# Ledger of designs, part 24: peptides against a protein of PDB entry 4U39

Target 1, 302 residues: chain A of PDB entry 4U39
Amino acid sequence: SIKVIGVGGGGNNAVNRMIENEVQGVEYIAVNTDAQALNLSKAEVKMQIGAKLTRGLGAGANPEVGKKAAEESKEQIEEALKGADMVFVTAGMGGGTGTGAAPVIAQIAKDLGALTVGVVTRPFTFEGRKRQLQAAGGISAMKEAVDTLIVIPNDRILEIVDKNTPMLEAFREADNVLRQGVQGISDLIATPGLINLDFADVKTIMSNKGSALMGIGIATGENRAAEAAKKAISSPLLEAAIDGAQGVLMNITGGTNLSLYEVQEAADIVASASDQDVNMIFGSVINENLKDEIVVTVIATG

## One batch from the design tools (peptide; aimed at target 1 A271 S272 M280 I281)

Design b2_p14_7_s1 (made by RFdiffusion4, then SolubleMPNN; from b2_p14_7 with K5A I6K D14K)
Fold by OpenDDE base, seed 5:
Structure b2_p14_7_s1 (fold): chain B 302 residues (1-302), chain A 14 residues (1-14)
Amino acid sequence: as target 1 above (302 residues)
Amino acid sequence: SAFDAKKNKVVILK
């Protein structure tokens, strides 16, 4: 089974966005130290952590409180993650709960033998230096606790949105990018396409790879596959070019009109931008909600 | 890897 665990406010917002977008084949778990925020989760499983420590009042933006809260609730987290083949741990780094608890939860998932993938955001620069420093510590702890850690730099989202985009919409886009990172992987396993991958294929690319970068491209029209692939490999979310990655996981998602030629064209573009010795795997997904759009998601590891 | 070294560099796109 695939489980997605949202940790703290940002992680729970991302999980809500996944549920709203009907991401299939995954079980959702919401974790928080704030009981009021947790009540707003759409997840089937809601877990309050650190009830004794925090009394449901949250972590006070302190990662050490988030860490201790997850440690207090370890047995409950273990039971919720038990039997998962794959666990996505999603969080906004820089806060108290997400930053502190997500590494602990990821370690629990990994110790249970699940393929453990972190999908996390760095805070926007405008959230202040304290959040950036807390996020750096949380990301470092996540890297040790996961098989693969996808880090989304929120400041790069400002390059793909309109300059007049309100701060609230920039956070919603961060939640959407977290959704795309999870869905871009989970759909390769759970959703049939023209080229299916199994869990073993994904595990080969993602096991013990450390940090990863994600690029996303969306296009329409006759050259949509090539345009989407070019946008994915040049995505502002890629803090580095995919050249020299040891592994590349690619998802080509389209509607029912997605052709095998379009899948191959997109794959060839990503391969041509990658190292010759790269272990690249690609899958295709059919999403009936996509009419004329192709979405290419690239995850570069190593 | 060279890629890991790149990932940790904040590429300030000038």
Scores: peptide ipSAE 0.024, ipTM 0.534, DockQ to the pose 0.031
OpenDDE base, seeds 1, 2, 3, 4: peptide ipSAE 0.011, 0.007, 0.035, 0.014; ipTM 0.437, 0.370, 0.583, 0.522; seeds 2, 3, 4 fail the geometry check

Design b2_p14_7_s2 (made by RFdiffusion4, then SolubleMPNN; from b2_p14_7, 4 letters changed)
Fold by OpenDDE base, seed 3:
Structure b2_p14_7_s2 (fold): chain B 302 residues (1-302), chain A 14 residues (1-14)
Amino acid sequence: as target 1 above (302 residues)
Amino acid sequence: SAFDAKKNKTVILK
């Protein structure tokens, strides 16, 4: 089974976006130290951590409180994650709960033998130096606790949105990028396409790979496959070009009109931008909600 | 890897 665990405010917002976008084949768990915020989760499983420590009042933006809250609730987390083949741990880094609890939860998932994938954001620069420093510590702890850690730099989201985009919409886009990171992988396993992958294929690319980068490209029209692939490999979310990556996981998602030619064209573009010795695996997903749109997601590891 | 070095540089500069 695949489980997605949202940790703290940002992680729970991302999980809500996944549920609203009808991401299939995954079980959702919401974790928070704030009981009021947790009640707003759409997840089937809602877990308050550190009830004794925090009394449901949250972590006060302190990662050490988030860590201790997860440690207090270790047995409950183990029970909720038991029997998962794959666990996504999603969080906004820089806060109290997400930064402190996500590494503890990830380690619990890994110790249970699940393929453990972190999908996390770095805070925007405008959130201040304290949040950036807290996020750096949390990301470092996540790297040790996961098989693969996808890190999304929120500042790069400002390059893909309009300059007049309100701050609230920039946070919503961060939640959406977290959704795209989880869905881009989970759909390869759970959703049929023109080229299906199994869990073993994904495990080969993602096991013990450390930090990863994600690129996304979306296009329509006659050259949509090539344009989407080019946008994915040049995505602002890719803080480094995919050259020198040891592994590449690619998702090519389209509507019912997606052709094998378009899939191959997109795959060839990503392969041509990668090292010759890269372990590249690609899958195709059919999403009936997509009209003439193709979405290419690239995850580069190594 | 060269890719890891690129990632690490970007992490340190922010």
Scores: peptide ipSAE 0.153, ipTM 0.701, DockQ to the pose 0.030
OpenDDE base, seeds 1, 2, 4, 5: peptide ipSAE 0.066, 0.078, 0.081, 0.104; ipTM 0.644, 0.658, 0.656, 0.668

Design b2_p14_7_s3 (made by RFdiffusion4, then SolubleMPNN; from b2_p14_7 with K5A V10T D14K)
Fold by OpenDDE base, seed 5:
Structure b2_p14_7_s3 (fold): chain B 302 residues (1-302), chain A 14 residues (1-14)
Amino acid sequence: as target 1 above (302 residues)
Amino acid sequence: SAFDAIKNKTVILK
């Protein structure tokens, strides 16, 4: 089974976005120290952590409180994650609960033998130096606790949105990028497409890889596959070129009109931009909600 | 191509 666990405010917003977009084949778990915020989750499983420590009042933007809250609730987290083959841990770094609890939850998933993937955001520079410093510590702890850690640099989202985009919409786009990171991997396993991957293929690319980068490309029209692939490999979300990656996981998602030729064209573009010795795997997914769009997601590992 | 290398490991839905 595949489980997605949203940790703290940003992680729970991302999980809500996944549920709203009908991401299939995954079980959703919402975790928070704030009981009021947790009640707003759309997840079937809602877990309040650190009830004794915080009394449901949240972590006060302190990562050490988030850490201790997850440690207090370890047995409950273990029970909720038991039997998962894969666990996605999603969080916004820089806060109290997400920054402190996500590494503890990730370690619990890894110790249970699940393929553990972190999908986290680095805060915007405008959120201030304190959040950036807390996020750096949380990201370092996540890197040790996961098999693969996808880090989304929120400042790079500002390069792909309109300059007049309100701050609230920039956060919604960060939640959407978190959704795309989880869905881009989970759909390869859980959703039938033209080219299906098994869990063992994904495990080969993602096990013990440490940091990963994600690129996304979306296009329409006659050259949509090539354009989407080119946008993915040149994505502002990629802080480095993919030619240095040891592994590449590619998702090519389209509507019911997605052709095998388009899948091949997109895969060949990404392969040509990658190292010759790269372990590349790719899958295709049919999403009936996509009309004429192709979405290419690239995860570069190593 | 990368496509040909993975084709043998992947279930292609016809």
Scores: peptide ipSAE 0.033, ipTM 0.612, DockQ to the pose 0.302
OpenDDE base, seeds 1, 2, 3, 4: peptide ipSAE 0.023, 0.008, 0.023, 0.029; ipTM 0.533, 0.455, 0.522, 0.548

Design b2_p14_8 (made by RFdiffusion4)
Pose (drawn by RFdiffusion4):
Structure b2_p14_8 (pose): chain A 294 residues (1-190, 197-206, 209-302), chain P 14 residues (1-14)
Amino acid sequence: SIKVIGVGGGGNNAVNRMIENEVQGVEYIAVNTDAQALNLSKAEVKMQIGAKLTRGLGAGANPEVGKKAAEESKEQIEEALKGADMVFVTAGMGGGTGTGAAPVIAQIAKDLGALTVGVVTRPFTFEGRKRQLQAAGGISAMKEAVDTLIVIPNDRILEIVDKNTPMLEAFREADNVLRQGVQGISDLIALDFADVKTIMKGSALMGIGIATGENRAAEAAKKAISSPLLEAAIDGAQGVLMNITGGTNLSLYEVQEAADIVASASDQDVNMIFGSVINENLKDEIVVTVIATG
Amino acid sequence: LSLLEFHVGKRPVS
């Protein structure tokens, strides 16, 4: 019983993307102060929060509103989250609802005893000062409210995509990366949560590599461990979760070769949760998701 | 989706 909660617009898209990618084994909850944007969520459960406060008009990039909105819907949320063994709280930081409400929601989930993993994006630098400041204040609050907070620096999306990809696609990729963050774990729980719990505090950074071809598992792993999303050296990690995903042509040669690359870059005595998952919708593509904690 | 390999513990070195 793992629930992925998209909070605000940032999470709304990630949840959409997850659903679009048919990520299995999770119950999705899209939570928003913005009734209009919420009605775009492909989530079966659409929770409008702060209905009294925001009247479906959203938080206006005011985290305080997203918070008060979440606090207002404190009871509606717990009801939706009760029974969750694990709650992914996915949101865009810098906003109002995502920045405000996610900590309230993730904290509720944490109090509910669920393994609360918050997976958020820090706003692109270009989103400006307000976005940066609010997320920083927000990311700071997400850390206090989750067991593990995987923070995806959107600015690093721009290093990864072609220098000329339009902004719209840059935001889109941030959504996918958020989805890639949650799927990278949720695919490994579809298992004693104390395992993953022992891997889940402090902040967490993740990396992704995608590759195709003859030497792809290594290409993917190398790209994953070196990825711009992954800002710090993995040898600094106390725990590492590794997810290898490929087509039905995923061989153990490829799997271990990528595991060897991720492992050698991690500390020797590192705790590790490693999985490889077959995605029939993949052909020659292989995706390594690496999440380091410490 | 299906699982091919799963490990929990110390790092999986060949």

Design b2_p14_8_s1 (made by RFdiffusion4, then SolubleMPNN; from b2_p14_8, 6 letters changed)
Fold by OpenDDE base, seed 2:
Structure b2_p14_8_s1 (fold): chain B 302 residues (1-302), chain A 14 residues (1-14)
Amino acid sequence: as target 1 above (302 residues)
Amino acid sequence: MKILDFHVGKAPRS
């Protein structure tokens, strides 16, 4: 089974976005120290952590409170994650709960023998230096606790959105990029496509790989596959080129009109931008909601 | 033309 655990406010917003976009074949778990925020989750499983420590009032933007809250609730987290083959831990780094609890939850998942993938955001620079420093500590702790850690730099989202984009929409786009990171992997396993991957293939690419970068490309029209692939490998979300990556996971998602030729064209572009010795795997997913769009997601590990 | 093994989704080893 695949489980997605949203940790704190940002992680739970991302989980809500996944549910709203009908990401299939996954179980959703919402975790928070704030009981009021947790009640707004659309997840079937809702877990309040650190009930004794916080009394449901949240972590006060303190990562140490988030950490201790997860430690207090360890047995409940173990029970909720038990029997998962794969666990996605999603969080916005820089806050209290997400930054502190996500590494603890990830370690619990890993200790249970699940393939543990972190999908986390760095805060925007405008959120201030304190959040950036807290996020750096949380990301460092996540690296030790996961098999693969996808880090999304929120400032790079500002390069792909309009300059006039309201701050609230920039946060919604961060939630959407977190969704794309989870869905880009989970769909390869859970959603039938033209080219299916098994869990063993994904595990081979993602097990004990450390940090990963994600690129996303979306395009329409006659050259949509090539354009989407080019956008993915040149994505602002890639803080580095995919050149030098030890592993590449590629998802090519399209509507019912997605052709095998388009899949091949997109895969060839990404392979040509990767090292010759890279362990690259790719899958193709059909999503009826995309109509004429192709979405290429590239995850570079190593 | 690198024949991608469509079944395994592995990029052909150069």
Scores: peptide ipSAE 0.009, ipTM 0.460, DockQ to the pose 0.157
OpenDDE base, seeds 1, 3, 4, 5: peptide ipSAE 0.007, 0.000, 0.005, 0.007; ipTM 0.473, 0.396, 0.380, 0.440; seed 4 fails the geometry check

Design b2_p14_8_s2 (made by RFdiffusion4, then SolubleMPNN; from b2_p14_8, 5 letters changed)
Fold by OpenDDE base, seed 5:
Structure b2_p14_8_s2 (fold): chain B 302 residues (1-302), chain A 14 residues (1-14)
Amino acid sequence: as target 1 above (302 residues)
Amino acid sequence: MKLLYFHVGKAPRS
């Protein structure tokens, strides 16, 4: 089974966005120290952590409180994650709960033998230096606790949205990028397909790989596949080129008109931008909601 | 030789 655990406010918002976008084949768990915020989760499983420590009032933007809250609730987290083959831990780094609790939760998942993937955001620069510093500490702790860590630099989201995008919409886009990171992988495993990927193959690419990069490309029109692929490999979300990656996961999602030619064209572009000896997993997903859009998600590991 | 793994899936209809 695949479990997605959203940790703290940002993680819970991402999980809500995943549920709203019908990301299927995964179980959703919302974790928070703030009981009121947790009540707004759409996740089936809602877990308040650190009830004794925080009394449901949240972590006060203190990562140490988030950490201790997860430690207090370790047995509950273990039970919620038990039997998962894969666990996505999603959080907005820089806050109290997400930053502190996500590494603890990730370690619990890993200790249970799950393939543990972190999908986390760095805060926007405008959220202030304190959040950036807290996020750096949380990301460092996540790297030790996960098999693969996807870090989304929120400031790079500002390069893919309109300059006039309201701050609240920038946060929504961050939640959407978190969704895309989880979905880009989960769809390769959980979406019923004509050709199923063995979870073992995904595990080979993602196990103990450390940091991963994610690129997203969206396009429409006659050259949409090529354009989407080119946008994905040149995505502002990529902190580096994918040419040095040991593994690549590619998701090509399109409408019912997605052709085999378009899939091949997109795959060839991504493969050509990758190392010659790269282990590449690619999936094609049909989503009727995309109509004429193609979405290419690239996750580069190693 | 690049090991290419193929998954072809259909997202559920919303």
Scores: peptide ipSAE 0.029, ipTM 0.585, DockQ to the pose 0.093
OpenDDE base, seeds 1, 2, 3, 4: peptide ipSAE 0.027, 0.019, 0.028, 0.018; ipTM 0.561, 0.597, 0.583, 0.466; seeds 2, 4 fail the geometry check

Design b2_p14_8_s3 (made by RFdiffusion4, then SolubleMPNN; from b2_p14_8, 5 letters changed)
Fold by OpenDDE base, seed 2:
Structure b2_p14_8_s3 (fold): chain B 302 residues (1-302), chain A 14 residues (1-14)
Amino acid sequence: as target 1 above (302 residues)
Amino acid sequence: MKLLYFHVGKKPLS
């Protein structure tokens, strides 16, 4: 089974976005220290952590409270994650609950023998230096607790959205990028596509790989596959080029008109931008909600 | 040799 655990406000917003976009073949768990925020989750499983510590009032933007809250609730987290083959831990870093609890939850998943993938955001620079410093500490703790950690730099989202984009929409786009990071992997395993991946292949590429970068490309028209692939490998979300990556996971998602030729063309572009010795896996997914669009997601590890 | 593993048709993990 694949489980997606949203941790704190940002993680739970991302999980809500995944449910709204009908991300299939995954079980959703919402975790928070704030009981009121947790009630707004669309997840089937809702877990309040640190009920004794916080009394449901949240972590007060303190990562140490988030950590202790997850430690208090360890047995409940273990029970909820038990039997998962793969666990996605999603969070917005820089807050209290997400920053503190996500590493603890990730470690619990890893100790249970699940392939543990973190998909987290760095806060926007405008959220202030305190959040950036807290996020850096949380990301460092996540690196030790996961098999692979996808870090999304929120400031790079501002390069892919219009300059006039309202702040609320920039946060929604961050939730959407978190969704794309989870869905880009989960669909390859859980959703029947033109090309399905073995979980063993995903495990080989993602196990003990540390930090990962994600690129996304979307295009339409006659050259949509090539354009989407080029956009993915040059994505502003990539903090570095993928040429140094030891592993690459590629998802090609299209509508019912997605051709095998388009899949091959996109895969060849990503492969050509990658190291010669890179372990690359790719899959293709049909999404009936995509009309003429192709979405290429590239996850580079190592 | 870039091993493009095309695994066509395995059942999703239940």
Scores: peptide ipSAE 0.021, ipTM 0.574, DockQ to the pose 0.066
OpenDDE base, seeds 1, 3, 4, 5: peptide ipSAE 0.021, 0.007, 0.010, 0.020; ipTM 0.528, 0.468, 0.479, 0.521; seed 5 fails the geometry check

## One batch from the design tools (peptide; aimed at target 1 F282)

Design b2_p15_1 (made by RFdiffusion4)
Pose (drawn by RFdiffusion4):
Structure b2_p15_1 (pose): chain A 294 residues (1-190, 197-206, 209-302), chain P 15 residues (1-15)
Amino acid sequence: SIKVIGVGGGGNNAVNRMIENEVQGVEYIAVNTDAQALNLSKAEVKMQIGAKLTRGLGAGANPEVGKKAAEESKEQIEEALKGADMVFVTAGMGGGTGTGAAPVIAQIAKDLGALTVGVVTRPFTFEGRKRQLQAAGGISAMKEAVDTLIVIPNDRILEIVDKNTPMLEAFREADNVLRQGVQGISDLIALDFADVKTIMKGSALMGIGIATGENRAAEAAKKAISSPLLEAAIDGAQGVLMNITGGTNLSLYEVQEAADIVASASDQDVNMIFGSVINENLKDEIVVTVIATG
Amino acid sequence: DFVQVYENGKLVKEY
């Protein structure tokens, strides 16, 4: 019983993307102060929060509103989260709802005893000072409210995508990366949560590599461990979760080769949760999701 | 599909 909660617009898209990618084994909850944006969520559960406060008009990039909105809906949220063994709280930081509400929601989930993993994106630098400041204040709050917070620096999306990809696609990729963050774990729970719990505090950084071809598992792993999303050296990690996903042509040669690359770059006595998952919708593509904690 | 759990660099569980 793992629940992925998209909070605000940032999470709304990630949840949508997860659903779009048919990520299995999770119950999705899209939470928003913005009734219009919420109605775009492909989530079966659409929770409008702050209905009294925001009247479906959203938080206006005011985290305080997203917070008060979440606090207003404190009871509605717990009801939706009860029974969750694990709650992914996915949101965009810098907003109002995502920045405000996610900590409230993730804290509720944490209090509910669920393994609370918050997976958020720090706004692109270009989103400006307000976005940066609010997320920083927000990311700071997400850390206090989750067991593990995987923070995806959107600015690093721009290093990854072609220098000329339009902004719209840059935001879109941030959504996918958020999805890639949650799927990278949720695919490994579809298993004693104390295992993943022992891996889940402090902040967490993740990396992703996608490759195709003859030498792809290594190409993917190398790209994953060196990825711009992954800002710090993995040898600094106390715990590492590795996810290898490929087509039905995923061989153990490829799997361990990638594992060896990720392992050698990690500390030798590192705790590790490692899985490889077959995605029939993949052909020659392989995706390594690496999440380091410490 | 599988999941492996390592503690102190040693494989302790596999699913």

Design b2_p15_1_s1 (made by RFdiffusion4, then SolubleMPNN; from b2_p15_1, 4 letters changed)
Fold by OpenDDE base, seed 3:
Structure b2_p15_1_s1 (fold): chain B 302 residues (1-302), chain A 15 residues (1-15)
Amino acid sequence: as target 1 above (302 residues)
Amino acid sequence: SFVRVYRNGKLVAEY
């Protein structure tokens, strides 16, 4: 089974976006120290942690409070994660609960023997230096606690949105990119396509790989497969070129009109941009909601 | 410590 656990405000917003986009074949868990924020989660399973420590008022942007809240709730988190083959831990780094609790939850998942994947954001520069410093500490702790950590640099999202995009919409786009990172992997296992992968294939690429980068490309029209692949490998979210990666996981998602030719064309473009000795695995997914769109997701590890 | 678990909006466990 696949479980997605959203931790704190940003993680819970990302989980809500996943549910709204009908991501299939996963169980959703929302974790927070803020009881009022937790009530707004759409997740089937909701866990209020640190109830004695915080009285349900949240972590006050203090990562140490988030950490202690998860530590005191360890047994209940273990019970909620029990039986998962794969666990996604999603959070916005820089806050109290997400930054402090996400590494603890990730370690619990890993100790249970699940393939543990972190999908987290760095704060925008406008959130201030304190949040960036807190996020750096949380990301460091996440790297030690996961098999693979996908880090999304929120400032790079500003390069893919309009210059007049309101701050609230920039946060919504960050939630969407977190959704795309989780869905880009979970769909390869849970959703049928033209080329299916199993859990063992994904585990070979993601087990004990450390940091990863994600690129996304979306296109329509006659050359949509090639355009989507080119956008993915040149994505602003890729802080480094994919030619330095030791492993590449690729998802090619399209509507019911997706052809094997388009899948192969997209895969060949990504392979040609990668190192010759790269371990590349690709799958295809059919999503009827995409109609004429193709979405290419690339995850570069190593 | 106190943990509250909700499933489908209903309290199912309190620790």
Scores: peptide ipSAE 0.483, ipTM 0.936, DockQ to the pose 0.014
OpenDDE base, seeds 1, 2, 4, 5: peptide ipSAE 0.406, 0.375, 0.478, 0.256; ipTM 0.924, 0.901, 0.942, 0.859

Design b2_p15_1_s2 (made by RFdiffusion4, then SolubleMPNN; from b2_p15_1, 7 letters changed)
Fold by OpenDDE base, seed 5:
Structure b2_p15_1_s2 (fold): chain B 302 residues (1-302), chain A 15 residues (1-15)
Amino acid sequence: as target 1 above (302 residues)
Amino acid sequence: SFVVVYRDGKEVARY
C-alpha cells in the first residue's frame, strides 16, 4: 500500500490539494499538533500528535516542539503507517510541526521497511530568515530519515507564476507543486498507463538516493510531448541540470489520446539531456481529466 | 503518549 502523510499546516494543505485533485491509489493521513487546523483536513485519517506536550495548541513555530510531539506519539504513528510499502512524507519546511515532526515520521516509516519519500518545500524568501534557517535544519534531518527527498524551492515558483500573483496564490501553487511531486510518483505505481512500472522499478531509482530535484512540463498541440519534455528538463524548479543525475524517474501523463510515439519522443528528449550512464526509468499514465494536455514530470536523483 | 485519531470528523480513538 501507498500512504501519504501530511505533516503540519503546509503538509496538510498539500494533502487537501491531493484529495481535491482525486489522486488515486493512496491512503491519506493528516498529522498536526494543532487540533483546530487538523479538523480542517480532508484526510480520512487525522492524527493529533503531542497532545500532552501542546494540548492541541500547535507547536508555536518551534521545530523542537514538533519533533517532541512526534516522539511522544511514536507508537501511534507506527500503527498508522504499518503495512505501507511506500510512504510519502509531505511538509512545508520552516514552521514548527512540519519541520520538527516530518523527519521523525519519515524515520518511523523507514524503520518499518517502507520506501520513504520526502516531498517538502523551502519557504519563500519573504517569509524571513528565521523560517529559512529552520527549514535548512529540517531538510537536513529529512535527508537522513528518507530514501529520497524532493525539495521544492518556493522562490522558483515565482518564476512560473505571474508577477502580480497574490501571496495566497503563491502558497496555493506551492501546495500544487507538492501534489505534482507525490502524484507524479504514485501514479506510476497505482494508475494504469501505456507503460506501467512496478514498485520494484521505482524502489530501484529511489532507494537511498538522498536529495532529488523535480521538473515539470505541460504542453498541448501537435508537438506537445516534445514541448512538455523540454519544459520539464528546463523547469525553474530544477536547481541544477539533469545531466549530473545518477537516476531519473520520468512520468508521461496524458489523456486517452496519448500515443506510444509521444511517450517515446518525450523519453528520448529526457534521455538525450541526461548523462549516458544514468539509470532512467519512465512510465506512462492515462488521466482522463487531461484532454489535450501532456504533463511530464522528471525526478532527478543523485 | 497521547494521540487522538479522527475519522470523518469524529474521534475514533485516543491513545
Scores: peptide ipSAE 0.054, ipTM 0.748, DockQ to the pose 0.014
OpenDDE base, seeds 1, 2, 3, 4: peptide ipSAE 0.054, 0.053, 0.051, 0.053; ipTM 0.732, 0.719, 0.704, 0.707

Design b2_p15_1_s3 (made by RFdiffusion4, then SolubleMPNN; from b2_p15_1, 4 letters changed)
Fold by OpenDDE base, seed 3:
Structure b2_p15_1_s3 (fold): chain B 302 residues (1-302), chain A 15 residues (1-15)
Amino acid sequence: as target 1 above (302 residues)
Amino acid sequence: SFVLVYKNGKLVAEY
């Protein structure tokens, strides 16, 4: 089974976005120290952590409180994650609960033998220096606790949105990018396509790889496959070129009109941009909600 | 520690 655990406010918002976009084949768990915020989760399973420590009032933007809350609730987290083959841990780094609890939860998942993937955001620069410093500590702790850590640099989202985009919409886009990171992987396992991958294929690419980068490309029209692939490998979300990666996981998602030719064309573009010795795997997914769009997701590991 | 676990909006465990 695949479990997605959203940790704290940002993680829970991302999980809500996944549920709203009908991401299939995963179980959703919402974790928070704030009981009121947790009640707003759409997740099937909701877990309040650190109830004695916080009294359900949240972590007060303190990562140490988030950490202690997860440690207090360790046995219950273990029970909730038990039997998962794969666990996605999603959080917005820089806050209290997400920053402190996500590494603890990730370590619990890994110790249970699940393939543990972190999908987290760095805060926007405008959130201030304190959040950036807290996020750096949380990301460092996540890197040690996961098999693969995908870090989304929120400031790079500002390069793909209009300059007049309201702050609230920028956060919503960060939640959407977290959704795309989880879905780009989970769909390869859970959703049928023209080229299916199994869990073993994904595990080979993602097990004990450390930090990873994600690129996304979306296009329409006659050359949509090639355009989407080119956008993915040049995505602002990629802090480095993919040519240095040891492994590449690629998802080509389209509607019912997705052709095998388009899948091959996109794969060839990404392969040509990658190192010749890269371990590349790719899958295709059919999403009936996509009409004329192709979405290419590239995850570069190692 | 007290942990409240909800499934489908129903309390299923209290620790």
Scores: peptide ipSAE 0.370, ipTM 0.906, DockQ to the pose 0.014
OpenDDE base, seeds 1, 2, 4, 5: peptide ipSAE 0.138, 0.077, 0.146, 0.040; ipTM 0.823, 0.751, 0.738, 0.611

